Peptides against a protein of PDB entry 3T6J. Designs and how they scored, part 55

Target 1, 375 residues: chain A of PDB entry 3T6J
Amino acid sequence: PIVESYIGFIESYRDPFGSRGEFEGFVAVVNKAMSAKFERLVASAEQLLKELPWPPTFEKDKFLTPDFTSLDVLTFAGSGIPAGINIPNYDDLRQTEGFKNVSLGNVLAVAYATQREKLTFLEEDDKDLYILWKGPSFDVQVGLHELLGHGSGKLFVQDEKGAFNFDQETVINPETGEQIQSWYRSGETWDSKFSTIASSYEECRAESVGLYLCLHPQVLEIFGFEGADAEDVIYVNWLNMVRAGLLALEFYTPEAFNWRQAHMQARFVILRVLLEAGEGLVTITPTTGSDGRPDARVRLDRSKIRSVGKPALERFLRRLQVLKSTGDVAGGRALYEGYATVTDAPPECFLTLRDTVLLRKESRKLIVQPNTRLE
Target 2, 372 residues: chain A of PDB entry 3T6J as posed
Amino acid sequence: PIVESYIGFIESYRDPFGSRGEFEGFVAVVNKAMSAKFERLVASAEQLLKELPWPPTFEKDKFLTPDFTSLDVLTFAGSGIPAGINIPNYDDLRQTEGFKNVSLGNVLAVAYREKLTFLEEDDKDLYILWKGPSFDVQVGLHALLGHGSGKLFVQDEKGAFNFDQETVINPETGEQIQSWYRSGETWDSKFSTIASSYEECRAESVGLYLCLHPQVLEIFGFEGADAEDVIYVNWLNMVRAGLLALEFYTPEAFNWRQAHMQARFVILRVLLEAGEGLVTITPTTGSDGRPDARVRLDRSKIRSVGKPALERFLRRLQVLKSTGDVAGGRALYEGYATVTDAPPECFLTLRDTVLLRKESRKLIVQPNTRLE

## One batch from the design tools (peptide; aimed at target 1 Q141)

Design b2_p20_5_s4 (made by RFdiffusion4, then SolubleMPNN; from b2_p20_5, 9 letters changed)
Fold by OpenDDE base, seed 3:
Structure b2_p20_5_s4 (fold): chain B 375 residues (1-375), chain A 20 residues (1-20)
Amino acid sequence: as target 1 above (375 residues)
Amino acid sequence: KLYPGPTGVAGEVYPVVFEP
């Protein structure tokens, strides 16, 4: 077997300022069969990057073919086990040296094991479809999130010698129509500039890339989905995201006005974006459960994903990238914190919904890591 | 990095076969 491992101060999610890494490590075995799917995605990555909703001037100058491997994790030391990883976490290195992606396949497999009777916040008609396609849709989302999410976009930089990595005279900010007015200076990084919102903002960008690009026929083809199956995978992927946005409220602390999990905050932001799009795309309806206590249902109109959802996400995703590229912390913070704000304002009444989410909260999940042997 | 978040009750263990 092919063994993969890493160890060190790698992820900064637990640092409120996004700078200090948590010590983690893993040992895993390559899943050759699953890796083949991701290799097909890598083969299409250069073309798919062009489908992202920003000008080429905001994308990496040179495509560097990354590694993408599906791993079955044997041991993982850290505060949590991810479904996917993109390293290094330094945008400058991603641009100049490349990066590596991994999907932790057996972590995903555990996540797929959902009992229908315990599946919360979905319409009954969606539950079977959700259970059937959650796994496959998550494979798509992880691949896109890591490879084309974290692996996309350019930071505008002025180096220590005063040279720019972009043409100041010709590059136009698509949001303002003006020349680029801000950039990263020598010594400035994504995390150092965006600080408290950096991790969640980047995860939101990556998740949004996943939702946006999963609509591309070539992506579904790469993963082996065609016809009605492809449409169901898309639907379930989007449905999972809007559901996750509701579930995210568990990780918000009203008393401190803070979020305790970067990815869940990101998913809440996406939910807010899609709710703002309106037109019946997403509906959250408070209900009464069979136990007589508060419940809720999330509905996603699949017929409006492309017509309503995609344009809304496109505009939002472009704005995320432009603000990131230009190092516009003020604009980025205003945008992101605006969508990340949790109030009890109608019609959503998110603080009230949070009470419902907490009421329906499942017991903490434990991951049991296996032994293995070579036969 | 991606964390799947809460997805419902999970607990099934699947056997994995590795190639050398």
Scores: peptide ipSAE 0.310, ipTM 0.728, DockQ to the pose 0.059
OpenDDE base, seeds 1, 2, 4, 5: peptide ipSAE 0.280, 0.247, 0.302, 0.281; ipTM 0.729, 0.763, 0.768, 0.743; seed 2 fails the geometry check

Design b2_p20_6 (made by RFdiffusion4)
Pose (drawn by RFdiffusion4):
Structure b2_p20_6 (pose): chain A 372 residues (1-112, 116-375), chain P 20 residues (1-20)
Amino acid sequence: as target 2 above (372 residues)
Amino acid sequence: TTTAPTTATEYTYGAGGPLP
């Protein structure tokens, strides 16, 4: 459509329980030139789902060209203006017929070297160069194969299923599926507090995982002297964000104040666990003399160590999502999402530095439409 | 007809990570 639109109580992020949605609405015009560079990603999107760490039976049944667009926003009502979105928020529809992917083009043009804290003098160069371009990649993947992948196991009214039980097996356990989403049950209704952050984490992780693929970069025009940097800046940005996320964690209440930032911190911790000197957090000192930190990500070890930690992580996340296993999901997540002062990082002590170097986001003014 | 902006909204941390 020339004009794209949507509204309702949709994103569930701000419900302390995680079920009730917050009202919003938007009207934006579809840009053509930048969209083809996405519709491309849609065309070849079919194959990639099978590159995911879980078998095809653990994925959605068919596939689709649901849609991927680039929208110049006119009116976005509500608390915030996301860079990209995958909706409607009803999973059943995501699997049965489809969903949509939205990359807002003109919001970007808004959001773009001393404020590059927790990086090194190198790095921030590659950051300034490849952040913008890589942003499109990470968003495309986050939206398309982030939430586009995965399958829910639901018990329909009768004792039957939405799938064939005897032929489905859990790779982690080896047994046959003993858990699932029953009638009326949904992602938020079960995982609740964690559902948003958990799902986002999965989407971002698939983001990096498939951001390692030559084809996607060929779609975004990255290869050779190019294919490096963008991937690096992407991962580096992920680990840095994992660091910045401490600001949005409340230690007193042992509570996270956001899904994305918490998810980022979790991915950071998983990478730190992979070890092998791939990632480091150094309690340095800024030129101003105050405390500081430098995030060190060895790029040569990206495929040899980091990737395994990813596909094992995604495999687990997805496995527990399909069977709807909350116990394992939490135990696997809230354990990774835990914040403590234990070395050789001391996140509780780092958080202070994160708050000192903290940033306050900018404001986006919006135009109106007068009736003549 | 398009007119001047009258409202403001905070940027949202979303997919893609923090931006400069």

Design b2_p20_6_s1 (made by RFdiffusion4, then SolubleMPNN; from b2_p20_6, 10 letters changed)
Fold by OpenDDE base, seed 5:
Structure b2_p20_6_s1 (fold): chain B 375 residues (1-375), chain A 20 residues (1-20)
Amino acid sequence: as target 1 above (375 residues)
Amino acid sequence: VLTAPTTSVPEELSAGGPLL
């Protein structure tokens, strides 16, 4: 087998300032069969990057072909096991030197094992479809999130010599119609500037890229889905995201006005964006469970994904990228914290929904690391 | 990094956890 490993101070999710890495490491085996779909995605990446909702001037000047591998984890040392990874966590290095992507395939497989009767917050008619396509849709999401999410976008930089990596006279901010007014100076990084929101904001951008690009036929073809199956994969991917946005409320601490998990905060933000789009795209309905206690249902109108959802996500995703590229911390924080705010305001009453989410919380799954044997 | 959608993530994965 091909063995891969990484070790070091890698992920900064536990740093309140988003900058200091936690010591982490893994040893894994390459899954060749599962890697083949990601290799096909990499082969299409340069074309798919052009489908992202920002001008080429806000994208990397040169496409650098990354490595993308599916890994079966043998051992993982850290506070949590991810489903996918994009490294290094330095946007400057990603832009100039390239990056590596991995999917932790056996971690994904564990996450897919859900009993139908325990599947919360979905309409009954969606449960069987969700169970069937959760795995495949999440494979698509992981691939897009890592490769084209974390792997996309340009930071505008002025180097130590005063040179810009963009033409100040010709590059226009698509949100303002004006020239670029802010950038990263020498020694400034994404994490140093955006600090407390950096990790969650970047995860939100990457998740949004996944949802946006999964609508492209070529993406589904790469993963081997056509016709009705492709549409079902799209639907379940979007449904999973809006459900995850509701589940995310578990990770909000009202007393501290704080989020305890970057990805869950990101998913809640996406839910808020899609709710704001209106037109019946997403509906969250408080209900009563069979036990007589509070419950809820999330409904996603499949027919509204392209007509309502895509344009809403396009505008939001473009704003995220423009604010990131320009180093506009004030604008970025105002946008992101606005959508990340949890109140009990109608119609959603998110604090009340949080109580329902906590009431319906499933027992924590234990991930047990595998042993190897000789056959 | 992408985390699998879970019904429960360890509180220990908190971005804003107190510096222990």
Scores: peptide ipSAE 0.036, ipTM 0.663, DockQ to the pose 0.052
OpenDDE base, seeds 1, 2, 3, 4: peptide ipSAE 0.025, 0.028, 0.043, 0.045; ipTM 0.678, 0.684, 0.700, 0.689; seeds 2, 3, 4 fail the geometry check

Design b2_p20_6_s2 (made by RFdiffusion4, then SolubleMPNN; from b2_p20_6, 11 letters changed)
Fold by OpenDDE base, seed 4:
Structure b2_p20_6_s2 (fold): chain B 375 residues (1-375), chain A 20 residues (1-20)
Amino acid sequence: as target 1 above (375 residues)
Amino acid sequence: VLTAPTRSVPEELSAGGPLL
């Protein structure tokens, strides 16, 4: 088999300031069959990057063809086993040297195992569809999240010699219509500037890219979905995200006003963006379960994904990228923390919903390391 | 310029949510 591994101080999710990497390592085997889908995605990446809602001046100056591989993890040493990875985690290196993407296929497979009777917060009519398409939609989302989410965008930098990596005279901020007024100075990084929100903000950007680009027919074709199946994959991907945004409340600590998980915070932010879009796109309804206890239902109007959801996400995603590129920490923090705020304000009453989420909490999955054998 | 870690971490895969 083809064996891949990595080891080192890689991910900073455990650092409240986003700067200190956790020591992590894995050994995995290449899944050739699943890698072929991601290879097709890579082949389309340069074109798909142009579909992102920011000017080319906010994208990498040169497309660097990344590796993308599906991996079956044999051993993983770290605090959490991801479903996907994009490395390195340094934007400067991603811009100049390139990056590698991996999908941890057997980790995804564990995520796909859902019992219908335990599936919380969905309408009954959505449950069977969700179970059917959760896996495929997740493959799409992870591929887009890693390759075109984390793999996209440019940071505006002034180097130690005072040179800019962008034309100050011609590059226009699409949100303001003005010239670029802020950038990263020598020695400044994404994590150093955005600090406490950096990880979650970047995850939110990547997840938003996934939702946004999964609407593109070419993406679904790459993954082998056409017609009604493609529409169902799209629907389930979006439904999964809005459900995740509700589930995210488990990871919020009201007493500390903090989030304990960056991805869940990101998904809650996306839920808030899609709720703000209104027009009946997303509805969260408190209910009473069959046990007589509080429950909830998330509804996504599939007919409004393109008409309401896409434009809302487009605007939000553009703002995320522009603020990231320009190093506008004040604007970025104001935007992100605004959507990440959890209150009990009507109509959503998120703190009350959190109690429901906690009441309906599923048991934590146990991931067991596999064995491999030579035949 | 250092980027935030880019992985879909399954803490919610573990907690019952979709860790995409």
Scores: peptide ipSAE 0.052, ipTM 0.685, DockQ to the pose 0.072; fails the geometry check
OpenDDE base, seeds 1, 2, 3, 5: peptide ipSAE 0.052, 0.033, 0.025, 0.027; ipTM 0.703, 0.693, 0.646, 0.665; seeds 1, 2, 3, 5 fail the geometry check

Design b2_p20_6_s3 (made by RFdiffusion4, then SolubleMPNN; from b2_p20_6, 11 letters changed)
Fold by OpenDDE base, seed 4:
Structure b2_p20_6_s3 (fold): chain B 375 residues (1-375), chain A 20 residues (1-20)
Amino acid sequence: as target 1 above (375 residues)
Amino acid sequence: VLTAPTRSVPEEIGPGGPLL
């Protein structure tokens, strides 16, 4: 088999300031069959990057064709096992040297195993569809998240010699209509500037890219979905995200006003954006379970994904990118923390919903790492 | 190549996020 590995100080999710990497490593085997889907996605990446809701001036100056491989993990050493990875994590290196993407295929397979009777917070009519398409939709989401999420966008930099990596006279901020007024100075990084929100903000950007681009027919075709199946994959991907945003409340600590998990915070932010879009796109309804205890239902109106959801996400995602590119920490923090705030304010009453989420909490999954044998 | 389970790892909060 083709063996891949990585080892080192890689992910900063365990650092409250987003700066210090955790020592991590894996050994994996290349899944050639699954890698072929991601190779097709890579072949379309340069074109799909143009579909992102920011000007080309906010994208990388040169497309650097990345590797994208599906991996079956043999061993993983770290605080958590991801579904996908994009490395390196430094945006400057991503834009100048390139990057690699991996999908952890056998980790994804663990996520696919859902028992209908344990599936919380969905309408009964959505459960069978969700179970059917959760796996395929998550493959799409991870592929987009890594390649076109983490793999997209540019940081505006002034180097140690005072030179800019952008034309100060011609580049316009699409949110303000003005010239670029802020950038990263020499020695400043994404993590150093955005600090406590950097990891979660970047995850939110990447997840938002996944939702946004999964609406593109070419993406669904790459993954082998057409017609009604493609529409169901889209629906389930969005439904999974809004459900995840509710489930995210488990990872909020009210007493400390903090989030314990960057991806779940990101998913909650996306839920808030889609709720703010209104028009009945997303509805969270407190209910009573068959056991007489509190429950909830998340409803997503599939007919409004393109008409209401996409424009809301487009505006939000553009703002995320513009604030990231310009190093506008004040604006970025105000935006992100605004959506990440958990209160008990009506209509959602998120703190009350959190109690319901905790009450309905599923047992954590047990991941069993395999070995290989020659036949 | 046949694979067999060798280790059990609980799902923890980490860089890959929880498997939903």
Scores: peptide ipSAE 0.074, ipTM 0.648, DockQ to the pose 0.421
OpenDDE base, seeds 1, 2, 3, 5: peptide ipSAE 0.051, 0.056, 0.055, 0.068; ipTM 0.602, 0.608, 0.608, 0.617; seeds 1, 2, 3, 5 fail the geometry check

Design b2_p20_6_s4 (made by RFdiffusion4, then SolubleMPNN; from b2_p20_6, 11 letters changed)
Fold by OpenDDE base, seed 4:
Structure b2_p20_6_s4 (fold): chain B 375 residues (1-375), chain A 20 residues (1-20)
Amino acid sequence: as target 1 above (375 residues)
Amino acid sequence: VVTEPTTEVPEELGPGGPLL
């Protein structure tokens, strides 16, 4: 078998300031069959990067072909087991030296297991479709999230010698129409500047890239989806995200005004963006369950994903990238914390919905180490 | 190489969306 491993201070999700890595490691075996889909995605990556809603000047100067591998994890040592990974986490290294992507296929397989009777917050008509396509749609999302999410964008940097990695005279900020007014100085990093929001903001950017690019026919073709199946995969991917945004409320602590999980905060932000888009794209309806207790339903109008959802996400994702690239912490924080704010304001009443989410809380899955044999 | 299916066990913790 082909064996892969990593070890070190890698993920900063446990640091409130986003800077200190947790010591983590895994040993895994390459899943050749699943890796082939990601290899096709890598082969299209340079083209797909051009579909992202920012100018080439805000993208990496040179495309560096990454590795992308599906892995079956043999052992994982860490506080949380990811479904995907993009490393290194340093944006400067990603843009100058390259990166590696992995999908943890056997972790995903566990995540896909869904019992219909336990599936909360969906309309009955969506449940069977969601169960059918959750796995495939999540494969698409993970691939895009890692490769084209975390693997995309450029930081504007002034080095220790005063040289810029961008042309100050010609590069225009697409949001302002002006020249670039801010950048990272020598020794400044994404995490050092954006601090408490850095991890969640980056996850939000990566998740948004996944939703945005999954609408591209070439992406679905790479994953082997065509026609009605492709449309169902899109729908379920978006539906999963808006549902996740509701589920995210579990990870909010009202008394501390804080989030306890970066990805779930990111998913809530995306939900807020898609709700703000209006036009009946997303609807969250409080209901009463069969037990007579509070419940809720999330509805996504599939007919409005492209017409309403895509433009909203495009604008938001461009803003995320521009603020990241320019090191505009004030603007980035204002944007992100604005969408990450949880209140009980109508019409959504998110704090009240949080009580419903907590009432309907499902048990988290504990992933148990598998046995592997040579045949 | 054959890997046995990964086992899931319910935890008291919430749904916990996947880490990526």
Scores: peptide ipSAE 0.102, ipTM 0.710, DockQ to the pose 0.240
OpenDDE base, seeds 1, 2, 3, 5: peptide ipSAE 0.060, 0.047, 0.096, 0.048; ipTM 0.668, 0.665, 0.716, 0.653; seeds 2, 5 fail the geometry check

Design b2_p20_7 (made by RFdiffusion4)
Pose (drawn by RFdiffusion4):
Structure b2_p20_7 (pose): chain A 372 residues (1-112, 116-375), chain P 20 residues (1-20)
Amino acid sequence: as target 2 above (372 residues)
Amino acid sequence: ALAAKRAALEAARAARLAAA
């Protein structure tokens, strides 16, 4: 459609429980030139789902070209203006018929070297160069194969299923599936506090995982002297964001104040656990004399160490999502999401530095439409 | 310098995408 639109109580992020949605609405025009660069990603999107760490029976049944667009926003009502979105938020529809992927083009044009804190003098160069371009990649993957992948195991009214039980097996355990989503049950209704952050974490992780693929970069025009940087800046940005996320964590209440930031911190911790000097957090000193930190990500070890930690992570996340296993999901997540002062990082002590170097986000003014 | 380099890279990427 020339004009794209949508509204209702949709994103559930701000409900302390995680079920009730916050009202919003938007009207934006579809840009053509930048969209084809996405519809391409949609065309070849089918294959990639099978590259995911879980078998094809642990994935949605068919596939689709649900849609991927680039929208110049006219009116976005509500608290915020996301860079991209995958909706409607009803999972059942996401598997049965489809969903949509939205990359807002003109919001970008808004959001783009001393404020590059927690990086090095190199790095921020590659950051300034490849952040914008890589942003499209991460978003495309986050939206398309982030939430586009995965399958829910639901018990329909009768004792039957939405799938064949005897033929499905959990790779982690080896047994046959003993858990699932029963009638009326949904992602938020079960995982609740964690559902948003958990799902987002999965999407971002698939983001990096498939951001390692030559094809996708060929779709975005990255290869050779190119294919490097953009991947690096992407991962580096992910680990840095994992550091900045401490600001949005409340230690007193042992509570996270956001899904994305928390998810990013989790991915950071998983990478840190992979070890092998791939990632480091150094309690440095800024030129101003105050405290500071430098995030060190060895790029040569990206495929040899980091990727395994990813696909094992995604495999677990997805496995626990399909069977709807909350116990394992939390125990696997809230453990990763835990914030403590234990070395050789001391996140509780780092958080202060993160707050000192903290940033306050900008404001996006919006135009109106007068009736003549 | 970085601005110039970024402009060059953007041009090269635009060319490659146009060729595709």

Design b2_p20_7_s1 (made by RFdiffusion4, then SolubleMPNN; from b2_p20_7, 16 letters changed)
Fold by OpenDDE base, seed 2:
Structure b2_p20_7_s1 (fold): chain B 375 residues (1-375), chain A 20 residues (1-20)
Amino acid sequence: as target 1 above (375 residues)
Amino acid sequence: ELEERLEERRRRLEERLAER
């Protein structure tokens, strides 16, 4: 078997300022079969990057073919086990040197194991589809999230000598219609500038890329889905995201007005974006459970994903990228924190929904070190 | 020295695998 490992200060999620990495490490075995799917995705990456909703001037100048591997983790040391990894976590290096993508396959498998009777906040009619396609949809989402999410976008930089990595005269901000007015100066990084929102913002961008690009037929084909299956995978992927946005409320602390988990905050933001789109795309309905206690149902109108959801996500995702590229912290913070705000305002009453989410909270899954054997 | 130790560990591992 092919063994991979990494160790060091890598993820900064536990740093409120998103700068200091947590020491972590893993030992894993390559899953060749699953890795082959990601290799196909890598082969299409350059083309798929062009499908992202920003001008080429906001994308990396040179495509660098990344590595993407699915790993079965034997041991993971850290505060949390991710589903996927994109390294290094330095945008400048990603642009100039490239990056590596990793999917933690057996971690995902554990996440996929859900009993129907314990599946919360879904309509009964959606539960079977969700159970069937959660795994495959997650594979798609993680692949897109890591490779084309974290692996996409350009930072506009002025170096120490005053040179720009973009043409100031010709590059136009698609949101304003004006020339670029802000950029990263020498010594400034994504994390240093965006600080407290950097991690969650980037996760939100990556998740949004996943949702947006999973609508592309080529993506589903790469993963082996066609026809009705492909549509079901898309539906479940979007459904999972909106559900996750509701579940995310568990990680919000109202008293402190803060989020305790970057990914969950990101998912809530996406939920808010899709709710704002309106037109019946997403509906969250408070209900009463069979136990007589508060419950809720999330509904996603499949027929409106492309007509309502995609345009909303397109606009939002473009804004995320443009603000990131230009180093517009003020604009980025205003946008992101606006969607990340949790109130009890009607019609959603998110604080009330949070109580419901907490009430229906499932026990935390325990991930234990597996044993390996030769057969 | 480190290379030697690594080789020894590999050898031991191979031996253990061969016994199974």
Scores: peptide ipSAE 0.000, ipTM 0.256, DockQ to the pose 0.014
OpenDDE base, seeds 1, 3, 4, 5: peptide ipSAE 0.012, 0.000, 0.000, 0.000; ipTM 0.279, 0.237, 0.242, 0.253; seeds 1, 4 fail the geometry check

Design b2_p20_7_s2 (made by RFdiffusion4, then SolubleMPNN; from b2_p20_7, 7 letters changed)
Fold by OpenDDE base, seed 4:
Structure b2_p20_7_s2 (fold): chain B 375 residues (1-375), chain A 20 residues (1-20)
Amino acid sequence: as target 1 above (375 residues)
Amino acid sequence: ALEEEKAAREARRAARLAAR
């Protein structure tokens, strides 16, 4: 078997300032069959990058073909096991030197083992579909999230010599219609500038890329889904995201106005964006469970994903990228924190919903180290 | 990195417990 490993101070999610990496490491075996799907995704990456809702001037100047591998994890030492990884975490290195993507395939497989009777916050009619397609939709989402999410976009930089990596005269900010007015100076990084929101903001961007690009027919084809199956995978991927946005409330601490998990905060932000789009795209309905206690249902109108959801996400995602590229911390913070704010304001009453989410909290799964053998 | 919801929950609990 092909063995891969990594070790070091890599992920900064536990640093409030997003700067200090947590020491982690893994040992994994390459899953050749799943890796082949990601290789096809890589082969299409250059074209798919053009489908992202920002001008080429906001994308990397040169496409650097990344490595993408599906891994079955044997051991993972860290505070949490990711489903996917994009490294390095330095945007400057990503754009100049390249990056590597991995999907932790067997970690994803564990996540799929949900009992129907324990599946919360979905309509009964969606539960079977969700169970069926959660796994495949996650594979799609992780692939897009890592490769085209974290692997996309350009930071505008002025180097130590005063040279710009973009043409100041010709590059136009698509949001303002004006020339670029801000950039990263020498020594400034994404994390150093955006600090407390950097991790969550980037995860939100990556998740949004996944949702946005999963609508592209070529993406589903790469993963082997066609026709009705492709549409179901799309639906379940979006449904999972909006559900995750509700579940995210578990990770909000009202007393401290603090989010405890970057990805969950990101998913809540996406939920807010899609709720703001209106037109019946997403509906969260408080209900009463069979036990007589509060419950809730999330509904996603499948027919409105492309007509309502996609345009809303497009605008939001473009704005995320433009603010990131230009190093506009003030604008970025205003945008992101605005959507990340949790109140009890009608109609959603998110603080009340949080109580429901906590009440319906599922037991955490224990991930146990697998064994492997030569047959 | 994309952390699964459940994995993310544990990491945070562990971190909070270690900080006490």
Scores: peptide ipSAE 0.046, ipTM 0.479, DockQ to the pose 0.018; fails the geometry check
OpenDDE base, seeds 1, 2, 3, 5: peptide ipSAE 0.037, 0.029, 0.044, 0.030; ipTM 0.435, 0.459, 0.540, 0.442; seeds 1, 2, 3, 5 fail the geometry check

